# Peptides against a protein of PDB entry 4M9S: the designs that were tried, part 107

Target 1, 135 residues: chain A of PDB entry 4M9S
Amino acid sequence: SRGLVGVECITPYSYKSLAMALQRCVEVLSDEDRSALAFAVVMPPGVDIPVKLWSCVIPVDICSNEEEQLDDEVADRLKRLSKRGALLSGKRMPVLTFKIDHIIHMFLKHVVDAQTIANGISILEQRLLEIGNNN

## One batch from the design tools (peptide; made by RFdiffusion4, then SolubleMPNN)

Design b1_p26_2_s4 (from b1_p26_2, 12 letters changed)
Fold by OpenDDE base, seed 4:
Structure b1_p26_2_s4 (fold): chain B 135 residues (1-135), chain A 26 residues (1-26)
Amino acid sequence: as target 1 above (135 residues)
Amino acid sequence: MKEIEEALARTRELLSKATNKVLASL
């Protein structure tokens, strides 16, 4: 899957400046964390999403094949992203959740490959339907 | 972009339901 691409959009100066700052922030991430951030685009901005639901779309290596292990690995990645301040925000109570803000979400919509976004949405929808049917 | 926005909008309700189920299962 393609991850983040260059920013190519018409926007006000303030947005361009912010986009440049965000791009720098993205560039210093590990490939793994950058991939996790890319898939955050499929989540609605401003909503606290439980880690279990993040694990539906965040790619993890084959070494983490058990559900519990997957959730832990995803949580660690999201925690690292949350420490970058503007990228994600975490909340531990009542349950561990993460949310993306509107500005970051808008940024990701422009810099994440469109096919990656579409695939992520498809995967998320499938997983959510499974959760709805099996629980 | 519009198609993506529409697709994202469709997932919102599913996410809400799934979130509620997750919370109820704890």
Scores: peptide ipSAE 0.410, ipTM 0.871, DockQ to the pose 0.034
Fold by OpenDDE base, seed 3:
Structure b1_p26_2_s4 (fold): chain B 135 residues (1-135), chain A 26 residues (1-26)
Amino acid sequence: as target 1 above (135 residues)
Amino acid sequence: MKEIEEALARTRELLSKATNKVLASL
């Protein structure tokens, strides 16, 4: 288990002040981007996750019959989030990945509805098992 | 909060395996 203790000691901001700043960033997001951010809570903080795995939980309003289109739409949403107060960190090599920071993850754990978190975890686990069975 | 943390911990191993498979397919 990666220790959360190290990240909490580095920030000069109080939890309350940081939470207020993050809340302001969330308020200016579109409904779609805000929904994507909410589901980011099911990912482990500090880990580079491929877009394909993000697509397991990020909701997309426009259904496509092509898996590639799904990944592209998810990537676009995550890219927008990465540009807003560094809510996520993107990496292009060796594959496009996104990472949620420990501080952001901690914030989301307290503001995202518990049922949404539980549902997101269930969906993620199911999709991961399907990927494992198909490969 | 504890239940959520435990549930999140269970997904870590699955995510690690899935990530490795994605990387191996490149």
Scores: peptide ipSAE 0.411, ipTM 0.870, DockQ to the pose 0.036
Fold by OpenDDE base, seed 5:
Structure b1_p26_2_s4 (fold): chain B 135 residues (1-135), chain A 26 residues (1-26)
Amino acid sequence: as target 1 above (135 residues)
Amino acid sequence: MKEIEEALARTRELLSKATNKVLASL
């Protein structure tokens, strides 16, 4: 296994109608996809981020830590999320990237536990530093 | 919430550098 433990999303968002709509979208996700969505909050909104970097924080339970397998599993989850409309948007060129929209990001900031977000950011920072040192 | 925003801001530069490295490796 690798990554973070998923968190339940509960909304106190001030925009009730939007929050309700988003909550319904979240509820129909699988547990794995919902967890992936929760940790998307650690990424800056509006930025196209390569799958390799998403794999730094998306929680995955696989028997191997091979990068190819990890990236493929993460990509599949993010693709499923992107099919739910505004949750994520993907690009295929020049490389497969995903970005979180500002509205979704704002929603997640209010429904995901603050300590979990902080921990996720810390882990992301650590892994990014490792990538920087190894290349 | 402010602390989260500040933490996100700190990671942006690292993400940018890492992204550039990923793109350069293709």
Scores: peptide ipSAE 0.410, ipTM 0.873, DockQ to the pose 0.033
Fold by OpenDDE base, seed 1:
Structure b1_p26_2_s4 (fold): chain B 135 residues (1-135), chain A 26 residues (1-26)
Amino acid sequence: as target 1 above (135 residues)
Amino acid sequence: MKEIEEALARTRELLSKATNKVLASL
């Protein structure tokens, strides 16, 4: 996982304290949860995104070929992230959605590897186009 | 950074369409 290891926290945040606090929160995550958080950077901040669309970019070591199990595993990871401070915000109605806040998104934009971001965007675009063409 | 921002902007429209489809299928 090339995600968050070498983060020289050069955040435009003049507030070294917030970046340090976020870095500490990230360091205590599991490798899987850190990876999920890294790919959250490809989502637009402030938008409630359905779990099905999160599953397009969140890497899951698939133990099952069933799409429903994939969504459940993704939902569990995002739920764990939402319980750790303000990393994500979850809503259950009308469907299960998760949202990344602007401040967290800005942090991730500076600390996540550029290649990871580019790959995540490419994967997301491809999968969204496939969803659009199957209707 | 500019290229990433532009790429993120392009995905917003696709995400909006996909979100609407997901909601309509419910």
Scores: peptide ipSAE 0.410, ipTM 0.871, DockQ to the pose 0.033

Design b1_p26_3_s1 (from b1_p26_3, 9 letters changed)
Fold by OpenDDE base, seed 4:
Structure b1_p26_3_s1 (fold): chain B 135 residues (1-135), chain A 26 residues (1-26)
Amino acid sequence: as target 1 above (135 residues)
Amino acid sequence: FEELVNSVDPSMSVEEAIARTRELLS
């Protein structure tokens, strides 16, 4: 699903209905997927983001420090989010990417706590620096 | 890593993406 990419204007009714639907989707998520969704607010909306970048901010409990395993687990979570209420839009080629819609991002901006957003940005910056130094 | 991002969206670097995020969320 491509989500609500084509939506430019939302009526008050549409907004309320969307908010209710999104809230219901959030409530039925597992704790892990809900956490992933929260940190998705750190990504710029409307941009196809590769899984490797998502893996910098999505918290995952893995046994190995291998980046490939991290990417796989993150991808699985993002796939589940993409299948539930079109929270994300996935693309497989040329590389596996996920995109958050502007409307979904706007919703998250209002419901995710400010500290989580700040922490996510900080973590992203740290991980990118580490990856850059290793390349 | 920058090459990976550019392969998907040549118009935006990782740094630009982060900057945009900060701007939108501030």
Scores: peptide ipSAE 0.088, ipTM 0.644, DockQ to the pose 0.024; fails the geometry check
Fold by OpenDDE base, seed 2:
Formats: sequence, C-alpha cells, structure tokens
Structure b1_p26_3_s1 (fold): chain B 135 residues (1-135), chain A 26 residues (1-26)
Amino acid sequence: as target 1 above (135 residues)
Amino acid sequence: FEELVNSVDPSMSVEEAIARTRELLS
C-alpha cells in the first residue's frame, strides 16, 4: 500500500492549488521515494535534521551492513525529493541536513495514512532508544 | 545523535523534536 493517499479537502483556494501541485509531484515519484516522503512527516518542520537521524525513519528495503552505504542511500533519496518541487531543502554546512517546510508538513499530515505516521513514530522511538543504549 | 542535532540546531533536543512531532500529529 502507498503511504500517501489522494485527498479532497475544503481549504482556501491557495492551499488547494498548492495541494494539487504537491499531488502532481508525488505522482511522478518512484515507490521508494514516495515512501521516504511519507515518513518525512514524523520529523518536526522547520528543523535542519542530519542525515543520520533521517536514516532512523527512512525505510531501505535493500541495505548493506555498512552504515556509510545506508546513509548514502538515504541521502540520495532525500536529495531527489529536494529536487522534486522542493519537497525538502538540503544544507551542506555544517553537516549534511535536510528540512521539511511547515506547509509541506501540513500537507503530508493530511495525506499520509495514519498507520504510516504511527509506524514512523514508533520506528524512530525504537531506533533512538537502541542508539541511546549503545552509547 | 543528540549532539548532532544540537550542533545543527541548539534550540531543540531530539526529545523535544519528537515531542513536537507528537503534538503536531495528535
């Protein structure tokens, strides 16, 4: 099942237009990139998040045992999203980070299915707990 | 990761970020 669903909502026209534009952007994404975008909803908007933290929630079906390869794959997905209608914004300094905008986050909040959101939060919490226990 | 987040955005901890997410998605 897709992490994103089509939505018809009663909103101001400007928001509706933006939603339509975002839907068009989502439609042309690969399944993998669309899934990554769906899980971006679990990140707080307007915050520059390091790739390592993104890697805690972005699903990777085929991953190597090397952490560097995992981060690279996640970074590539996020980079593609940043180039597709500015779904994300990337920053290289001081470290490679990505940020979700408030408007896009609000859009995702309404179009990402509830189970995906719940799973994403659960996964993030679990991974952070595991990292904390290893430190 | 706490240090990584703080180094980029010292105004927010990982725990605070998660809490904000929960509030926004509730």
Scores: peptide ipSAE 0.092, ipTM 0.652, DockQ to the pose 0.022
Fold by OpenDDE base, seed 3:
Structure b1_p26_3_s1 (fold): chain B 135 residues (1-135), chain A 26 residues (1-26)
Amino acid sequence: as target 1 above (135 residues)
Amino acid sequence: FEELVNSVDPSMSVEEAIARTRELLS
């Protein structure tokens, strides 16, 4: 799996340059993938998050009665993000997970709309409660 | 996120919550 392990910001200019590079990566994304990336900000950085948890907050335009189909669509979006400038890091074993790097997360916190962040947290909270009740 | 986890289970860290989630979803 790809990652940004060992990436360090040694100067303020390094941060600025990295931010510009990330902005360029975001600009070339589809609307769907860009939206998925935005909601990644609600996840803790540096943690391998199962797709099931990602699917709680990543918006999907398709309607399906199968929860598995929802997870698959979310996984596909996250995979695309992992291939584009290592915006995410995917891991297939033992369980399919995705991780957001600290640097990427810091970037998102500054560029993602505050209402989007608030909505994402609210949705995640609700879904976590539901998951807890269904266990 | 940490505040969210704490609101659900104040005795559990974010890392522990995620680990528990992995176990439940495996």
Scores: peptide ipSAE 0.023, ipTM 0.514, DockQ to the pose 0.020
Fold by OpenDDE base, seed 5:
Structure b1_p26_3_s1 (fold): chain B 135 residues (1-135), chain A 26 residues (1-26)
Amino acid sequence: as target 1 above (135 residues)
Amino acid sequence: FEELVNSVDPSMSVEEAIARTRELLS
């Protein structure tokens, strides 16, 4: 199992309607964008994260592992998420970054499968170690 | 890579960001 859990979750939100609205936003996403959103939970909320770092954890099915192609595809997905229900916030200057806010992060924490979260963190750590060893 | 992240948010290293995430998600 991976991605978002299809079971209703209990959220700490004061307003149940907010959780319902977010759930509806998730349901209308494509499978690919929904998967990207699920793995966004591994990023710390409230931090501007460059696309290069996002590309370490966002699952992308492309024929080439070239960084430019990977970053472009990841950026496109994140841009779509930023436009759909403001799930992310994009920043173009000085570097293209995306940020997940605390409210969305809290929501994802409750609806994303625990194993998916654990795997995402592990993958991110591994990728960073590999990059660090090459520099 | 680390420098890039720090240039955006000097108060947060990649390592610290990951650690924070782990704590929040645990």
Scores: peptide ipSAE 0.104, ipTM 0.652, DockQ to the pose 0.022; fails the geometry check

Design b1_p26_3_s2 (from b1_p26_3, 11 letters changed)
Fold by OpenDDE base, seed 5:
Structure b1_p26_3_s2 (fold): chain B 135 residues (1-135), chain A 26 residues (1-26)
Amino acid sequence: as target 1 above (135 residues)
Amino acid sequence: LEELFNSVDPSLSVEEALERTRALLS
């Protein structure tokens, strides 16, 4: 498959400018939101993902383990990412979901450590299995 | 994003942008 450097973007901006713009977006994020963005690469691009599934991979350090509080915290982080540089697209109806676009996802694949990506996928798979077994 | 695009330094390369972002996200 073609690498990020060779991809053509359907945008009024050049690919070079997009990469630099995304860099600036990342630089102004808090450490907490940057962590959330990094693990967003685990999700498939172009798919509306419910907050509950995002909560399976977005790291939360201080918040309670209560599911409701966890989902709210994750949702807040994802909302900030959607507003700060439109890194995600949020949808409130019929349920709260967030989607990562293909171009952002490709960018993340080039800048997030491969081992981190692999670990995130494994964690997601494990937690999905646990959810499935409890239903 | 539009304001960020307008503030881009044309002297930087894509590779440099990727490297700086990598350092922040990993």
Scores: peptide ipSAE 0.425, ipTM 0.786, DockQ to the pose 0.611
Fold by OpenDDE base, seed 2:
Structure b1_p26_3_s2 (fold): chain B 135 residues (1-135), chain A 26 residues (1-26)
Amino acid sequence: as target 1 above (135 residues)
Amino acid sequence: LEELFNSVDPSLSVEEALERTRALLS
């Protein structure tokens, strides 16, 4: 069993409360939103990430092959996450972006398995290469 | 983050919370 004993973070809240709050939040998420949250660990914390990049790692099973629709679906998921306990923070202007806080990212790193993280990073790298080659 | 703390059950342990979260996200 892994605990937060070795984890350090500056927060106005206790680790116990944060862990419990996150657990309750995750339990009420849909499977799709839980997947989105899990792969959010791949993103660097504290950085406003455009939806385009989020769409590279957020799994979407049911949507059209159109890139615009993919981005919209991803954006909707991220918006829901931002509303549920502020797991993410969104900005619409000038470009729609979402940011994961350091503390949330830290907890995700603690609970998401290493293989999932590695896979997410690999997927992101592959998609970035594809985007770069097609520009 | 503050909104996450609404109606949290303080009787649960950190370990149990982490394990449940891990099971759901993995």
Scores: peptide ipSAE 0.426, ipTM 0.789, DockQ to the pose 0.503; fails the geometry check
Fold by OpenDDE base, seed 1:
Structure b1_p26_3_s2 (fold): chain B 135 residues (1-135), chain A 26 residues (1-26)
Amino acid sequence: as target 1 above (135 residues)
Amino acid sequence: LEELFNSVDPSLSVEEALERTRALLS
């Protein structure tokens, strides 16, 4: 699915409509998908991020601690976000990745609380360090 | 996302939309 890369918010009305549209989108998400969306703010916008890295920050409380199940559950959530309001854009080749657009990322920076952002960054840094040490 | 844009009520303010979204993502 395509994201909001082609959307031009060049007028106040366009910006207003985008904020309102995103609000409507968030309202219909499940709690788990909303949580996934919130933590998406810690990822760099416009970059295709592998699911493995998304799994470092997306909270999962349903599946087991098995890596395959974790990645699958995270992928499912990100897929739903990509379909609902094009909050993310997915790419299957060469590996499964997801990307958050600049506009949506900017929106999230305004609505996600500072503590969540700080926690997400800390968790990401810790998990990346662990992955790096384990090669 | 086009469907969402078409369903938007223009009477709402940006700040109100942000506040409602903030509450949901907290």
Scores: peptide ipSAE 0.426, ipTM 0.787, DockQ to the pose 0.559
Fold by OpenDDE base, seed 4:
Structure b1_p26_3_s2 (fold): chain B 135 residues (1-135), chain A 26 residues (1-26)
Amino acid sequence: as target 1 above (135 residues)
Amino acid sequence: LEELFNSVDPSLSVEEALERTRALLS
C-alpha cells in the first residue's frame, strides 16, 4: 500500500491568519460542500486532477448512478469550493481538472478526522482498482 | 485568499479556529 507523501510549504501568511480564514470559509459551506472539502485531503496537493478521479472520493447522495450525472454534480461542488476562498483551483482546458494547493491541503490534514482520511483513501483505492480493471 | 485573510478577527486563537473547523469537517 502506497501512501501520500506530505509536502512542506512556505506561506507569506501567518498560521493564525490561515486557520482563521479557512474557518470562516468552512463555516459558510453547505454540508455537502464541507464533505467534499474534507475528502479533498486524500488527493495529492499541487496536481491537476480530473473530475473523474475526484468523483471517486467525493460523496454524492442525490444523483442517480449515471456516470455523467455524478461527474456533473462533483464538478459543481468543486466549482463552488473554487469560488469560496479559492479552496481549489479549476482548469477547464483541455480537460476539466481541479487542484488543491499545498497550503490548503496542509490545513486539511490538521482538521479532517483521521477516520475520514482513512476511509477516503480506501474508497479511492477501491475505485481506482475498478477503473483499472475496466480499461 | 488575501482578501479572506484580511477580514478575519485576530482575537480568535489558532486552537479555537482549528477546533471549530475540525468539528465542521468531521
Scores: peptide ipSAE 0.428, ipTM 0.786, DockQ to the pose 0.482; fails the geometry check

Design b1_p26_3_s3 (from b1_p26_3, 8 letters changed)
Fold by OpenDDE base, seed 3:
Structure b1_p26_3_s3 (fold): chain B 135 residues (1-135), chain A 26 residues (1-26)
Amino acid sequence: as target 1 above (135 residues)
Amino acid sequence: MEELFNSVDPSMTVEEAIARTRELLA
């Protein structure tokens, strides 16, 4: 199967101090944004991911039959996360993407529930199959 | 959803899924 090239990030920092700062940022988030952040852990760090792929794993409370509305809601949540201590980084051109940095991803790997990660992977796989069947 | 300390790394599985998606959309 095809894979992506792994990227390593090495930077000097105090993990404990950074973790505490990040925890404070997480505590200020709404329940919806905090949930979105949790599921961001299933994405590979350092990669610009299109909103359509994010929408495969980010939970949305609004029931809509329009995929565009789903993507817009997901994008709004990810934008809010990008404004809170740069938990994510957004890029509008050429297409709207979001990226999780290695430092943030490392933090999430230690704090996100294992069952949440497993569920996120399963949901992503199912949604990707659905997208493939419609193309 | 609750936050709990763990050591799971899902990156490989997601990377494979993304690669397959790119192939399907090409």
Scores: peptide ipSAE 0.082, ipTM 0.533, DockQ to the pose 0.032
Fold by OpenDDE base, seed 4:
Structure b1_p26_3_s3 (fold): chain B 135 residues (1-135), chain A 26 residues (1-26)
Amino acid sequence: as target 1 above (135 residues)
Amino acid sequence: MEELFNSVDPSMTVEEAIARTRELLA
């Protein structure tokens, strides 16, 4: 694997202050949005991730036209998370992407249960393999 | 903890980045 470059992450808030703010944001989320945020922990921090890849791990209940509806529903959830305490950062062009910051990712690593993390990684790896085989 | 806070590779592919994240969370 390629090595990471060391870049200092700077914030106007201390970790403790940010953690308290993030906890408050999490508490007011719907169950669905809170679940989406939990699974965001499996994504690499600091990377603009296309909605298609987010859709691999964000749990959504859909009955028909699964792929198209899945992306739209996931995008809506991620947009809400972006608006609520800047939990994510979104870009629309050229492709809709969302990014989780290192500090928020670090917060999630401490509060999301290990089983959820393990399951999310497993699901993501499986879906990526399927996408790779179909391309 | 320190690695998540102070490391990034913008040239890394999405697949490689995900693999790295898996290692960090293991």
Scores: peptide ipSAE 0.135, ipTM 0.635, DockQ to the pose 0.037; fails the geometry check
Fold by OpenDDE base, seed 1:
Structure b1_p26_3_s3 (fold): chain B 135 residues (1-135), chain A 26 residues (1-26)
Amino acid sequence: as target 1 above (135 residues)
Amino acid sequence: MEELFNSVDPSMTVEEAIARTRELLA
């Protein structure tokens, strides 16, 4: 099923109704999943992003310091988001990736607070630099 | 790092992805 990903353009009325539906979806999420969704706003929409890059911005409170376990936990959260209202789209082959749709991203940029967005971008850039320096 | 994006989307670099994000959120 395409879910919300199949929508390329919307009228103002469609956007309002879609926004209402998305808001309801967000409200029923767990705190952890809602937080993950909020930070998804820092990813470019329409791009298949590897889990490794998602792990740079998705917060994990209780998890092992092992990289594999961190990626697994992030992947699990993103999978749940993919199953709930098609908030994300997952792809397993050739590499496990997740993609945020343009419409979902447009919704998030209006509902996620500016400070969270700014922090998310900063965190992503910082961690990417760290990864780059270690390679 | 660039290899992470290139493996999935060869037209996108890390720098381009970040730039696109900033542009959309500005």
Scores: peptide ipSAE 0.148, ipTM 0.698, DockQ to the pose 0.024; fails the geometry check
Fold by OpenDDE base, seed 2:
Structure b1_p26_3_s3 (fold): chain B 135 residues (1-135), chain A 26 residues (1-26)
Amino acid sequence: as target 1 above (135 residues)
Amino acid sequence: MEELFNSVDPSMTVEEAIARTRELLA
């Protein structure tokens, strides 16, 4: 994926095996799931984030998906990530949320392209403003 | 959006979440 250009990178992990395991996990993801994982870097780690907020930054092709299904599609991607090496953790109640762990976030910070990170933050901020103005 | 965060973590605001993200990614 465009967001994860550097599969091989220098990580802050003391044990190369852990970094390599995470890298291998990323490599076997589908393009869609890998893109979702890349943009997960813009979320604060250790915080339960509602799917609605994830949908602000996770790229979904609206030409192939109805807008009403956006949250469901995002949720499905995040669910798959949660099942693959516990890249995310999900909670269903009281609101469907997903959380990125600090370790995974730290990994993503080093392997996700800097421009992708910047774009993701910008997109999130823009979408939040739009949502805020519509409330 | 503020209500969404308050529903899961009353101590977290959207602005604070974004600020924390920026700090961690700086």
Scores: peptide ipSAE 0.146, ipTM 0.696, DockQ to the pose 0.022; fails the geometry check

Design b1_p26_3_s4 (from b1_p26_3, 10 letters changed)
Fold by OpenDDE base, seed 5:
Structure b1_p26_3_s4 (fold): chain B 135 residues (1-135), chain A 26 residues (1-26)
Amino acid sequence: as target 1 above (135 residues)
Amino acid sequence: LEELFNSVDPSMTVEEALERTRRLLS
């Protein structure tokens, strides 16, 4: 992928303004929502991903380990992210999914720690393996 | 996003914005 400095955007705003706007979006997020946003970088951009798969990498430390509660909490976080600066886009039908756009994903790749990205990928792979073996 | 764009500090650089975001997300 191209570097963030070289990215071209179809927007009425300059690249500088976009970066600063995203920075301001992050500043107003709660700690929990910021954590969710950080791990969103693990997902492939431009793909509608079911909430169940998001729940494999989005950290939840307060809610019960019950699957329904976990998915609901993750969905709530992703919904808030979709409302704040359109960091994500959600679809309700046929299944609740969320998608990260390429430009947001590229931004996250520049600001999220490399170790966090690596850990997130590892966790996702492990959880997918467990889901696959359970079916 | 539009309100956020209007609140941008014109003296801030892209690098500074990225660094501030990094500190918040990691």
Scores: peptide ipSAE 0.447, ipTM 0.823, DockQ to the pose 0.605
Fold by OpenDDE base, seed 4:
Structure b1_p26_3_s4 (fold): chain B 135 residues (1-135), chain A 26 residues (1-26)
Amino acid sequence: as target 1 above (135 residues)
Amino acid sequence: LEELFNSVDPSMTVEEALERTRRLLS
């Protein structure tokens, strides 16, 4: 396959520069934030996703059992990603949401391991099913 | 993001950038 190099990307920047810039962004992230970024590929691009749904796929190991604290931790990670090369776009009102752009999403699909993507999708589907059944 | 675009190493290839990113996100 041609890979990401052969994919058309509409941007004011060259594709080469974009790839390199994103690589730089990833390099400065903590391990926790890199993990969050990897699983962000599971979300549909261009959609404002509530933090509650992000928390279904973003791995958190240190947070307490309180659901509110879990969402806060996830939100903090996503906020940091938003500040790092605009990897995400956050909106605080009316509800706290984050959105992954198409270009970033496309990039992640080419660099995140296929097994990780598959696992993330499976986890999201399972968690959404559970949420739906409980509401 | 603009700042990062201006700080890239022009000698680096796209393939190298992608590979480095893959290792970091694995």
Scores: peptide ipSAE 0.441, ipTM 0.821, DockQ to the pose 0.565; fails the geometry check
Fold by OpenDDE base, seed 1:
Structure b1_p26_3_s4 (fold): chain B 135 residues (1-135), chain A 26 residues (1-26)
Amino acid sequence: as target 1 above (135 residues)
Amino acid sequence: LEELFNSVDPSMTVEEALERTRRLLS
C-alpha cells in the first residue's frame, strides 16, 4: 500500500493542489453535507451504489424516519456533493445511484476519523442485515 | 474542481490542508 502522495491520478492536477482544493471544498459545505461526505468513506470506491444503501450510513438530522423521505433527503445531499466539487458521481438510470471515486475515497480515509469509519461500517452492516431479514 | 484549484494557497502544505479537513470531517 501507499499513501495519497503516491496515488496515480488520472488528472492534470498535482497531489498538493488536489488536497488543497478538496480542503476548500469541504470548508464551504454545510455541516449536514460534511457529515454525508464523511460517511461516504464507508462505501467502496468506484461502485455505483443505490440511494437506499447510502441511506443506511448517511446521517439525517431533521428528516422523518419514513423511508421515502429519508431516501429523498439523502439523495439531495449526495446530489449537492456531486455538484459541489464533483465529490461524487450521480447516475439516474436505471436506478438512482452515486459513486465515490478512488481518489476522493482515499482522501477521505486520510481525513475521516478511524473510529468514525469503523462505526460507519458497523452501522452499514447492521442495517444491511435488517434489510435482508425484512425481505 | 478546477475552480477550487484556482483558489488554493500555494504556500499551504499538504499536511495543513489535511489537518484542516480532518477538523471539519471528524
Scores: peptide ipSAE 0.447, ipTM 0.824, DockQ to the pose 0.589
Fold by OpenDDE base, seed 2:
Structure b1_p26_3_s4 (fold): chain B 135 residues (1-135), chain A 26 residues (1-26)
Amino acid sequence: as target 1 above (135 residues)
Amino acid sequence: LEELFNSVDPSMTVEEALERTRRLLS
């Protein structure tokens, strides 16, 4: 059987309802926001991740390839995800960060393709190396 | 999420929900 077997969360809602709610949430997202959500699974859950690091894995339109523009677009997508079903949690100070909760992360692991996850991790690693070499 | 919970079809299975989501995110 397919499901979030073994997942525990503290919520007033049933497990079944949570899965269905998230499914409905995903259905109403734009394609670009769904893509952002898919790659969010690459990030470690429960950690406040700066937008700069999110921009390493969130795909952005090549028409906006300047660093500031990239970060802004990524931030906008993540903000929408934060507002839509509280898929992420945003923090403004001291720098803009976003965090994926454990339950959402576990959900994504069940629904995002394994190859996509692997690719995302590879991309993140590569871009982190690039950032490290340029600091 | 609460608003989404209230809009869910109670007859749907968890498996179907996951499969639909999988098709959208993969």
Scores: peptide ipSAE 0.444, ipTM 0.822, DockQ to the pose 0.577

